# Peptides against a protein of PDB entry 4DOW, part 10

Target 1, 157 residues: chain A of PDB entry 4DOW
Amino acid sequence: TFSWVGRPLPNRKQFQQMYREICMKINDGSEIHIKVGQFVLIQGEDNKKPYVAKLIELFQNGAEVPPKKCARVQWFVRFLEIPVSKRHLLGRSPPAQEIFWYDCSDWDNKINVETIIGPVQVVALAPEEVIPVDQKSEETLFVKLSWNKKDFAPLPP

## One batch from the design tools (peptide; aimed at target 1 Q43 E45)

Design b1_p12_4 (made by RFdiffusion4)
Pose (drawn by RFdiffusion4):
Structure b1_p12_4 (pose): chain A 157 residues (1-157), chain P 12 residues (1-12)
Amino acid sequence: as target 1 above (157 residues)
Amino acid sequence: STPTEVMEELLE
């Protein structure tokens, strides 16, 4: 379950209250803070890996009744979310830990916070950097490129 | 389906 942490950010959008942070309680019993700018795993279909997204806004949406806790995200896509016909354009076989900045506005970016599984570490690498492949049997995901429905391209600014 | 459509269906 989720709760807001502290006061809302200075008001921007009507009927919404924005927060820098959200508190998530687990059945391990502890509390975890997830901040705007951090990444989350978002529950998708039961037979697939979670979506990955960067939290760009956290908000209480008064336009829904009853009101809900929501997030706007920047999507990332997994390699399997890229059309099979387009995968060769990458020119290599990406590891499972590599994901792609999704640079397109066609998919809506608003989610209910209850779809959040939890935080995930996502790291930007230069194209020539190699993914560890180091130990921790890592839970970290790495991003080198964006995908725009047409081609792989550099990470935006 | 888009991610948001899938999440809405799961929240039903």

Design b1_p12_4_s1 (made by RFdiffusion4, then SolubleMPNN; from b1_p12_4, 8 letters changed)
Fold by OpenDDE base, seed 4:
Structure b1_p12_4_s1 (fold): chain B 157 residues (1-157), chain A 12 residues (1-12)
Amino acid sequence: as target 1 above (157 residues)
Amino acid sequence: LSPVEIQELKLK
């Protein structure tokens, strides 16, 4: 269950109300607040790990009946989401905790908030920095590079 | 929390 936190932000979009924060109610009755700028896990296909995304915008789409709670996101990709024929371009075997900034516009960046599984910590690292892979860091994902469907590159500024 | 744990915590 999702509900808006706070008052709508000022905007000029006729059928959209923008928000800074949303509340997710979980099984034990407790609540998790998620804000614009934070990272989230998005429900994937049955046999695949969740997608990773950064929240760019939270908004209610009033053009739909009933109104729909939505988000605009920046996508990340897991190594196994990259085509097999391109994986060798990384030149190394990445740890399971590494993700990549998706630097393409071919994916729809609008989602329904109902697909959000929960928040996740994403840490940006320089290429020379070591990703901690111990059990203490299993909850954290790390990003060093971007992927644009052709090659890997340093993170966007 | 791990991704699996977070998924299990979500209220449907």
Scores: peptide ipSAE 0.038, ipTM 0.712, DockQ to the pose 0.063
OpenDDE base, seeds 1, 2, 3, 5: peptide ipSAE 0.037, 0.038, 0.039, 0.038; ipTM 0.711, 0.715, 0.720, 0.718; seeds 1, 2, 3, 5 fail the geometry check

Design b1_p12_4_s2 (made by RFdiffusion4, then SolubleMPNN; from b1_p12_4, 8 letters changed)
Fold by OpenDDE base, seed 4:
Structure b1_p12_4_s2 (fold): chain B 157 residues (1-157), chain A 12 residues (1-12)
Amino acid sequence: as target 1 above (157 residues)
Amino acid sequence: MSPVEIAEKKLA
């Protein structure tokens, strides 16, 4: 179950109310609060691993019937989501914790909040920085590069 | 435990 936290933010969109934070109620009765700017795992398709995204906006979409709780996101991509024929462009075998900033507009960046599995920690690193691979760091994902369907590049500013 | 496993554990 998802519920809005706080009052809606000032907004000029006719059928939308924007929020800063949403509450996710878990089966055991505990609550997880997720805010704009945080990173989340999104339900994958079939048996694929969950998608990774950064929350850009949280909003109630009143244009839908019934109204839907939605989010606008910046997508990340896992190495195994990149076409096999282009993976060699990375020039190295990345650790499982590495993800890439998806620098394309061909993916719909609007999601239903019900597809959110939970929050995840994502840390940006310089290309020369080493990704920790011990148990203490296994809960964190790391991003060094962007992917634009043609090549890898340094992270956008 | 991976981030995916952590998230799934929280939902269980």
Scores: peptide ipSAE 0.032, ipTM 0.698, DockQ to the pose 0.054
OpenDDE base, seeds 1, 2, 3, 5: peptide ipSAE 0.032, 0.029, 0.018, 0.031; ipTM 0.700, 0.692, 0.609, 0.641; seed 1 fails the geometry check

Design b1_p12_4_s3 (made by RFdiffusion4, then SolubleMPNN; from b1_p12_4, 7 letters changed)
Fold by OpenDDE base, seed 5:
Structure b1_p12_4_s3 (fold): chain B 157 residues (1-157), chain A 12 residues (1-12)
Amino acid sequence: as target 1 above (157 residues)
Amino acid sequence: MSPVEIQEKKLE
């Protein structure tokens, strides 16, 4: 169950109410608050690792019937989501914790909040920084580069 | 809670 936290933010978009925070209530009764700017795991296809995204906007889309709780996201991609034929362009074998800023517009960046599995930690690193692969950071994801379906590039500023 | 733990709780 998802519910908005706080009052709607001022916005000029018709049929939309924007929010800064949403509450995710899970089955054990506990609650997780997720805010704009945080990173989340999004439900993927069957038997696949979840997608990774950064929340850019949280909004209720009143243009839909019934209204939907939605988010706009910046997508990230896992190395294994990149076509096999292009993985060599990275020039190295990345650790499992590395993800890439998805710099393409072919993916819809609007999601239903119900597809959110939960928050995840994503840390941006400089190219020379080592990705720690230890028990303490095993669930932390790291990003150094972007992927635009053609090549890898330094992260957008 | 870790993402894995969250997922498990959500699926329960």
Scores: peptide ipSAE 0.028, ipTM 0.676, DockQ to the pose 0.055
OpenDDE base, seeds 1, 2, 3, 4: peptide ipSAE 0.022, 0.023, 0.021, 0.024; ipTM 0.656, 0.662, 0.649, 0.660; seeds 1, 2, 3 fail the geometry check

Design b1_p12_4_s4 (made by RFdiffusion4, then SolubleMPNN; from b1_p12_4, 7 letters changed)
Fold by OpenDDE base, seed 1:
Structure b1_p12_4_s4 (fold): chain B 157 residues (1-157), chain A 12 residues (1-12)
Amino acid sequence: as target 1 above (157 residues)
Amino acid sequence: MSPVEIAEKKLE
């Protein structure tokens, strides 16, 4: 169950009510609050790991009947999601915790909040910074580069 | 634990 937290933000977009925070109610009665700017795991396809995304906007789409709770996201891609034929372009074998900023417009960046599994920690690093690989660090994903389906590049400013 | 495992655990 998902519910909005707080009042809608001032917005000029017709049929859309924007929010800063959403609450996920879990079966055990606990609640998880997720805010714009945080990173989340999104339900993947069968036999696929969850997708990683940064929440850019939280909004209710009033153009739909009934209104749907939605989010706009910035997608990330896992190394194993990159086509096998292109993986060599990285020039190295990345650790499992590394993800890449998806720099393409071909993916729909609108999601249903019901696809959100939960929050995840993502840390941006400079290319020269080492990804810590220890038991505690396995809880965190790291991003150094972007991927635009053609090549890897430094992260956007 | 992996981030996926952590997320799944939170939902249990």
Scores: peptide ipSAE 0.026, ipTM 0.675, DockQ to the pose 0.052
OpenDDE base, seeds 2, 3, 4, 5: peptide ipSAE 0.021, 0.025, 0.016, 0.010; ipTM 0.605, 0.653, 0.547, 0.519; seed 3 fails the geometry check

Design b1_p12_5 (made by RFdiffusion4)
Pose (drawn by RFdiffusion4):
Structure b1_p12_5 (pose): chain A 157 residues (1-157), chain P 12 residues (1-12)
Amino acid sequence: as target 1 above (157 residues)
Amino acid sequence: SERDALIARRKS
């Protein structure tokens, strides 16, 4: 379950209250803070890996009744979310830990916070950097490129 | 319901 942490950010959008942070309680019993700018795993279909997204906004949406806690995200896509016909354009076999900045506005970016599984560490690498492949049997995901429905390209600014 | 709505939007 989720709760807001502290006061809302200075108001921007009508009927919405924005927050820098959200508190998530687990059945391990503890509390975890997830902040705007951090990344989350978002529950998708039961037979697939979670979606990955960067939190760009956290908000209480008064336009829904009853009101809901929501997030706007920047999507990332997994390799399997890229059309099979386009996968060769990468020119290599990406590891499962590699993901792609999704640079397209066609998919809506608003989610209910209850779809959040939890935070995930996502790291930007230069194209020539190698993914560890280190130990921790890492839960970290790495991003080198964006995908725009057409081609792989550099990470935006 | 929210998850299914999200999946539907992504499949669009």

Design b1_p12_5_s1 (made by RFdiffusion4, then SolubleMPNN; from b1_p12_5, 9 letters changed)
Fold by OpenDDE base, seed 2:
Structure b1_p12_5_s1 (fold): chain B 157 residues (1-157), chain A 12 residues (1-12)
Amino acid sequence: as target 1 above (157 residues)
Amino acid sequence: KDREEFIEKLKK
């Protein structure tokens, strides 16, 4: 169950109400609050790892029937989501915790909030920084580079 | 839906 937290932001688009925070109620009855700017795991296909995204906007789309709680996101891609034929362009074998900033606009960046599994920690690192791989950091994802379907590049500022 | 199809297509 998802519910908005706080008052809606000033109207910017017709039929849309924007919010800064949403509350996710999980099975045990506890609540997780997710805010714009945080990183989340998005439900993927069966037997596949969840997608990773940064929340850019939270909004209720009143143009839909019924109105939908939605989010606009910046996508990340996992190494295994990159075409096999192009993975060699990285020039190294990345750890499982590494993700890449998807630097293309060909993917729809609108999601239903119901596809959000939960928050995840994403840390940006410089290329020379080592990705820590220990029990505590196992759930943390790291990003050093972007992927634009052609090549890897340093993270945009 | 679109993303999943897209990713699957990329893996081929």
Scores: peptide ipSAE 0.026, ipTM 0.640, DockQ to the pose 0.189
OpenDDE base, seeds 1, 3, 4, 5: peptide ipSAE 0.023, 0.024, 0.020, 0.028; ipTM 0.543, 0.534, 0.502, 0.637; seed 5 fails the geometry check

Design b1_p12_5_s2 (made by RFdiffusion4, then SolubleMPNN; from b1_p12_5, 6 letters changed)
Fold by OpenDDE base, seed 3:
Structure b1_p12_5_s2 (fold): chain B 157 residues (1-157), chain A 12 residues (1-12)
Amino acid sequence: as target 1 above (157 residues)
Amino acid sequence: SDREELIKRFKE
């Protein structure tokens, strides 16, 4: 289950109440607090790895009946989500921990918070920095570049 | 979702 933490933020958007933080209660009874600006894993298709996203807004959508707890996100894309015919544009075989900033507006960036699996650590690196793939845990994801459906580019500021 | 649909279309 998901519940808002704190009071609504000042907001000019009609039919929306914005929040800074949400609480996710897991089956074992433990609670995880997720805030705007953090990175999360989003439930993907069956037999697919979860999607990766950065939370940019948390809001209750009062336009829906019943109201829905939603988030607006900045999408990332995994290498295997990129069309096979364009993967060669990277010019290298990326490690499994590398993700790419999705630099397009064609994807719906609104999600239901119920699709959030949990938080994940994402670290931005300069293009010349080495991704530490030999770590004991492969839980941390790394981003160097953006993908705009046409080519790879330096990470946006 | 729209994202999932787009991914399916461009998966080659």
Scores: peptide ipSAE 0.028, ipTM 0.664, DockQ to the pose 0.178
OpenDDE base, seeds 1, 2, 4, 5: peptide ipSAE 0.018, 0.024, 0.013, 0.013; ipTM 0.489, 0.596, 0.544, 0.544; seeds 4, 5 fail the geometry check

Design b1_p12_5_s3 (made by RFdiffusion4, then SolubleMPNN; from b1_p12_5, 8 letters changed)
Fold by OpenDDE base, seed 3:
Structure b1_p12_5_s3 (fold): chain B 157 residues (1-157), chain A 12 residues (1-12)
Amino acid sequence: as target 1 above (157 residues)
Amino acid sequence: SDREEFLKRFKE
């Protein structure tokens, strides 16, 4: 289950209440707190790896009946999510830990918080920096480039 | 489930 932490933040949008933090309560009764600005794993489709996203906004959507706990996200894309016919544009074989900033507006960036699996560490690197792939950083994801469905580009500031 | 798998790793 998910519950808001703290009081709503000031906002100008009617029927929406924004929050800084949400609490995810798991089966054993323990709690995981997730804040705006953190990276999360989102439930993927059947037989697919979870999606990766950065939380931009946490809000309750009062326009829905019943009200829904939602988030707006910046999507990242895994290399294997990129069409096979375009993967060659990268010019290299990326490690499994590399993800790409999705620089398109065609994806719905609103999610239900119930689809959040949990937090994940994402580290931005310069193109010349080497992605460390070892046992210690196995769960850490790295981003160097963006993907806009046409080509790869330097990571946006 | 993906969540169960994550929780296993997250707690370690």
Scores: peptide ipSAE 0.208, ipTM 0.804, DockQ to the pose 0.040
OpenDDE base, seeds 1, 2, 4, 5: peptide ipSAE 0.196, 0.202, 0.020, 0.190; ipTM 0.797, 0.799, 0.541, 0.794

Design b1_p12_5_s4 (made by RFdiffusion4, then SolubleMPNN; from b1_p12_5, 7 letters changed)
Fold by OpenDDE base, seed 3:
Structure b1_p12_5_s4 (fold): chain B 157 residues (1-157), chain A 12 residues (1-12)
Amino acid sequence: as target 1 above (157 residues)
Amino acid sequence: SDREEFIERFKK
């Protein structure tokens, strides 16, 4: 289950209440707190790895009946999510830990918080920096480039 | 499930 943490933030959008933090309660009764600005794993389709996203906004959508706890996200894509016919544009074989900033507006960037699996560590690197792939960083994801469905580009500021 | 798998990893 998910519950808001703290008081609603000031905003100008009617029917929406924004929050800084949400609490995810898991089966054993323990709690995981997730804040705006953190990276999360989102439930993927059947037989697919979870999606990766950065939380931009946490809000309750009062326009829906019943009201829904939602998030607005910046999507990232895994290399294997990129069409096979375009993967060659990268010019290299990336490690499994590399993800790409999705620089398109065609994806719905609103999610139900119930699809959040949990937080994940994402580290931005310069193109010349080497992605450390070892046992210690196995759970850490790294981003160097963006993907806009046409080509790869330097990571946006 | 993905969530249960994550929980196990996260707790470690």
Scores: peptide ipSAE 0.141, ipTM 0.781, DockQ to the pose 0.039
OpenDDE base, seeds 1, 2, 4, 5: peptide ipSAE 0.067, 0.129, 0.077, 0.047; ipTM 0.742, 0.770, 0.753, 0.731; seed 5 fails the geometry check

Design b1_p12_6 (made by RFdiffusion4)
Pose (drawn by RFdiffusion4):
Order: C-alpha cells, then sequence, then structure tokens
Structure b1_p12_6 (pose): chain A 157 residues (1-157), chain P 12 residues (1-12)
C-alpha cells in the first residue's frame, strides 16, 4: 500500500496534487521511498517481465473519483517489446538486463501507483561500455539506446 | 494492447 510523503509540490495542474516522493509498504513489513526520477518495475501481464519506467511525476489525481495516486512515466521497452522485424536493426544480441529508452508519444504515460511492483536500478551506459555481467547477480538494468518505432538511436538529453 | 490498457485490466 502507498502513502504520500509530506507536502505536495507547488501546484501545476488543476485537480492534481504533485509529490516528489511516495512511500511504499511491503509485506516484509518495511517502508521504501520511491522518488520522481527513480525507476520502477510496473506489473504487466502475468506471463511477461514487468514494464520498466522512469517516474517523471507522482500525483494525486482529483479528476478520478474516488481519487487515485498516479504516476506519469517515461517508458522503456524491453527487447521483446520491439517488433521482431526490427530487432536486427540493433546489430547485436542485447543481454536481458539491457533495456531501451522509448522515444515515442503514442503510448499513454499515466499509471496507477498500485501497478508499481517496486523500484529498480536503471543505469545509462555509453554505447561502447560493456554490461556487467559483474556479480551481485545484478538486478540492475542498463540503457544505451532509445527506440523510436523505427530505429535505435542515442539517448536523448 | 498498450501497457496502460493491460494495467487497467489488472486493476479491474
Amino acid sequence: as target 1 above (157 residues)
Amino acid sequence: STPTEIMNENLS
């Protein structure tokens, strides 16, 4: 379950209250803070890996009744979310830990915070950097490229 | 389906 942490950010949008941070309680019993700018795993279909997204806004949406806690995200896509016909354009076999900045506005970016599984570490690498492949049997995901429905391209600014 | 459609179905 989720609760807001502290005061809302200075108001921007009507009927919404924005927050820098959200508190998530687990059945391990502890509390975890997830901030705007951090990444989350978002529950998708039961037979697939979670979606990955960067939190770009956290908000209480008064336009829904009853009101809900929501997030706007920047999507990432997994390799399997890229059309099979387009996968060769990458020119290599990406590891499972590699993900792609989704640079397209066609998919909506608003989610209910209850779809959040939890935070995930996502790291930007230069194209020539190698993914560890280190130890920790890492839960970290790495991003080198964006995908725009057409081609793989550099990470935006 | 889009991710948001799938998430809404899960929340239903």

Design b1_p12_6_s1 (made by RFdiffusion4, then SolubleMPNN; from b1_p12_6, 6 letters changed)
Fold by OpenDDE base, seed 3:
Structure b1_p12_6_s1 (fold): chain B 157 residues (1-157), chain A 12 residues (1-12)
Amino acid sequence: as target 1 above (157 residues)
Amino acid sequence: KTPVEIQEEKLA
């Protein structure tokens, strides 16, 4: 179950009521609060692993009947989501914790909040920084580069 | 397990 936290934010978008925070009630009855700017795991398709995304906006879409709780996201892509034929462009074998900023507009960046599995920690690193692989870091994802379906590039500012 | 899998299991 998802519910809005706080009052709607002022905005000029017709049919959209924006929020800063949403509450997710999980299976054990506890609650997780997720805010704009945080990173989340999104339910994958079929047998695919969850997607990774950064929340850009939280809004109720009044154009739908009934109104839907939605989010606008910046997608990230895992190495194994990149086509096999292009993985060599990275020039290295990335650790399992590395993800990439998806720098394309071909993916729909609006999601239903019901597809959110939960929050995840994502840390941006400079190219020269080493990705830690110790036990403490196994829950954390790291991003250094972007992927635009053609090549890898420096992370956007 | 990957971080994604760990988080998924943790929140499931």
Scores: peptide ipSAE 0.020, ipTM 0.623, DockQ to the pose 0.057
OpenDDE base, seeds 1, 2, 4, 5: peptide ipSAE 0.019, 0.020, 0.018, 0.019; ipTM 0.612, 0.616, 0.610, 0.618

Design b1_p12_6_s2 (made by RFdiffusion4, then SolubleMPNN; from b1_p12_6, 8 letters changed)
Fold by OpenDDE base, seed 5:
Structure b1_p12_6_s2 (fold): chain B 157 residues (1-157), chain A 12 residues (1-12)
Amino acid sequence: as target 1 above (157 residues)
Amino acid sequence: MSPVEIQEKKLE
């Protein structure tokens, strides 16, 4: 169950109410608050690792019937989501914790909040920084580069 | 809670 936290933010978009925070209530009764700017795991296809995204906007889309709780996201991609034929362009074998800023517009960046599995930690690193692969950071994801379906590039500023 | 733990709780 998802519910908005706080009052709607001022916005000029018709049929939309924007929010800064949403509450995710899970089955054990506990609650997780997720805010704009945080990173989340999004439900993927069957038997696949979840997608990774950064929340850019949280909004209720009143243009839909019934209204939907939605988010706009910046997508990230896992190395294994990149076509096999292009993985060599990275020039190295990345650790499992590395993800890439998805710099393409072919993916819809609007999601239903119900597809959110939960928050995840994503840390941006400089190219020379080592990705720690230890028990303490095993669930932390790291990003150094972007992927635009053609090549890898330094992260957008 | 870790993402894995969250997922498990959500699926329960």
Scores: peptide ipSAE 0.028, ipTM 0.676, DockQ to the pose 0.055
OpenDDE base, seeds 1, 2, 3, 4: peptide ipSAE 0.022, 0.023, 0.021, 0.024; ipTM 0.656, 0.662, 0.649, 0.660; seeds 1, 2, 3 fail the geometry check

Design b1_p12_6_s3 (made by RFdiffusion4, then SolubleMPNN; from b1_p12_6, 7 letters changed)
Fold by OpenDDE base, seed 5:
Structure b1_p12_6_s3 (fold): chain B 157 residues (1-157), chain A 12 residues (1-12)
Amino acid sequence: as target 1 above (157 residues)
Amino acid sequence: MSPVEIQEKKLS
């Protein structure tokens, strides 16, 4: 169950109410609050790792009937989501924790909040910084580069 | 909570 936290934010979109935070109530009764700017795991296909995204907007889409709780996201892509024929362009074998900023607009960046599995920590690193792969950071994802379907590039500013 | 734990709680 998802519910908005706080009052709607001012916006100019006619049929949308924007929020900064949403509450995710899970089956054990506990609640997880997720805010704009945080990173989340999005439900993927069966037997696939969840998608990774940064929440850009949280909004109630009043243009739909019934209204839907939605999010606008910045997508990230896992290495294994990149076409096999292009993976060599990275020039290295990335650790499992590395993800890439998806620098294309061909993906729908609107999601239903119901697809959110939960929050995840994503840390941006400089190219020279080593991705730590240990017990303490095993749940943290790291991003150094963007992927634009053609090549890898430095992260956008 | 780890993402895995969160998912488990959500799906349980």
Scores: peptide ipSAE 0.030, ipTM 0.695, DockQ to the pose 0.055
OpenDDE base, seeds 1, 2, 3, 4: peptide ipSAE 0.029, 0.030, 0.032, 0.027; ipTM 0.709, 0.712, 0.685, 0.654; seeds 1, 2, 3 fail the geometry check

Design b1_p12_6_s4 (made by RFdiffusion4, then SolubleMPNN; from b1_p12_6, 6 letters changed)
Fold by OpenDDE base, seed 3:
Structure b1_p12_6_s4 (fold): chain B 157 residues (1-157), chain A 12 residues (1-12)
Amino acid sequence: as target 1 above (157 residues)
Amino acid sequence: KSPVEIQQELLS
């Protein structure tokens, strides 16, 4: 169950009511609050790892019937989501924790909040920084580069 | 398209 937290933010978008925060109630009855700017895991396909995204907007879409609780996101891609024929362009074998900023507009960046599995920690690193691979950091994802379907590039500011 | 739709397209 998802519920808005706080008052709606002022905006000029027709049919949309924007929010800063949403509450996710999970099976054990506990609640997780997720805010704009946080990173989340999105439900993937069967036998696929969850997608990774950064929340940039939270809004209720009043154009739908019934109204839907939605989010606008910046997508990230896992290495295994990149086409096999392009993976060699990275020039290295990345650790499992590395993800890439998806620098394309061909993906729909609107999601239903009901597809959110939960929050995840994403840390931006400089190219020269080493990605730690240990038990404590296994749950943390790291991003150094962007992917634009043609090549890898420095991470956008 | 959604990421799911694109992924399925890549696999086809």
Scores: peptide ipSAE 0.021, ipTM 0.589, DockQ to the pose 0.226
OpenDDE base, seeds 1, 2, 4, 5: peptide ipSAE 0.020, 0.018, 0.015, 0.020; ipTM 0.606, 0.623, 0.537, 0.602

Design b1_p12_7 (made by RFdiffusion4)
Pose (drawn by RFdiffusion4):
Structure b1_p12_7 (pose): chain A 157 residues (1-157), chain P 12 residues (1-12)
Amino acid sequence: as target 1 above (157 residues)
Amino acid sequence: SAREELIARRKE
């Protein structure tokens, strides 16, 4: 379950209250803070890996009744979310830990916070950097490129 | 549900 942490940010959008942070309680009993700018795993279909997204906004949406806790995200896509016909354009076989900045506005970016599984560490690498492949049997995901429905391209600014 | 709506939007 989720709760807001502290006061809302200075108001921007009508009927919405924005927060820098959200508190998530687990059945391990503890509390975890997830902040705007951090990444989350978002529950998709049961037979697939979670979606990955960067939190760009956290908000209480008064336009829904009853009101809900929501997030706007920047999507990432997994390699399997890229059309099979386009996968060769990468020119290599990406590891499972590699993901792609999704640079397109066609998919809506608003989610209910209850779809959040939890935080995930996502790291930007230069194209020539290798993915560890180091130990921790890492839960970290790495991003080198964006995908725009057409081609792989550099990470935006 | 919110999950079903999210999956549906991504399949668009």

Design b1_p12_7_s1 (made by RFdiffusion4, then SolubleMPNN; from b1_p12_7, 4 letters changed)
Fold by OpenDDE base, seed 1:
Structure b1_p12_7_s1 (fold): chain B 157 residues (1-157), chain A 12 residues (1-12)
Amino acid sequence: as target 1 above (157 residues)
Amino acid sequence: SDRDELIERRKK
């Protein structure tokens, strides 16, 4: 169950009420609060690792009947989501904890909040920084580069 | 495993 936290933020978008925080209630009754700007895991296919996204906006879409709780996100991609034929462009074998900023507009960046599994920590690193690798845990993900379906590039400052 | 087939699920 997902519930809005706080009052709607001022905005000019018709049929949309924007929020800065949402509450996710888990089966055991505990609650997880997720805010705009945080990173989340999004449900993927069975037996596949979840998608990774940064929350840009949280909003209720009143244009839908009934209204839906939605989020606008910035997508990240795991290395195994990149086409096999283009993985060589990275020039190295990335650790499992490395993700890439998706720098294309061909993906739908609106999601239903019900697809959110939970929060995740994402740390941006400079290209020269070493990614600490823990093979026993993917608690923290790291991003150094963007992927635009053509090539990899350093993250802009 | 490879997740290439999942990319299309997020396409517009």
Scores: peptide ipSAE 0.153, ipTM 0.719, DockQ to the pose 0.313
OpenDDE base, seeds 2, 3, 4, 5: peptide ipSAE 0.151, 0.129, 0.152, 0.131; ipTM 0.727, 0.728, 0.717, 0.725

Design b1_p12_7_s2 (made by RFdiffusion4, then SolubleMPNN; from b1_p12_7, 4 letters changed)
Fold by OpenDDE base, seed 5:
Structure b1_p12_7_s2 (fold): chain B 157 residues (1-157), chain A 12 residues (1-12)
Amino acid sequence: as target 1 above (157 residues)
Amino acid sequence: SAQQELIERRKK
């Protein structure tokens, strides 16, 4: 289950209440707090790795009945999400921990918080920096480049 | 499901 932490932030949107933090309660009773600005793993397709995103906003959508707890995100993409015909544009075989900043506006950036699996660490690297590869491929993810459905580019500032 | 809805929203 998910519950808001703290008081709503000042907001001019009539049907939305914005928050800085949300609490995710796990079956064993433990709690994980997730804040705006953190990175999260999100439920993907069955038998595939979860999606990766950065939380931009946390809000309750009062336009729905009943109200829904939602988030706006910046999407990242895994290499295997890139079309096979375009993968050669990278010019290298990336490690499993590498993800790419999705630099397109064609994807809906709103999610229900119930699709969040948990937090994940994402580290931005310079192109010349080596990605440390460990046995746990999803412990820490690394981003060097953006992907705009046409080509790879330097990471946005 | 929420998962399926997410997948569809992400692709559109």
Scores: peptide ipSAE 0.573, ipTM 0.947, DockQ to the pose 0.818
OpenDDE base, seeds 1, 2, 3, 4: peptide ipSAE 0.569, 0.572, 0.570, 0.567; ipTM 0.947, 0.947, 0.946, 0.946

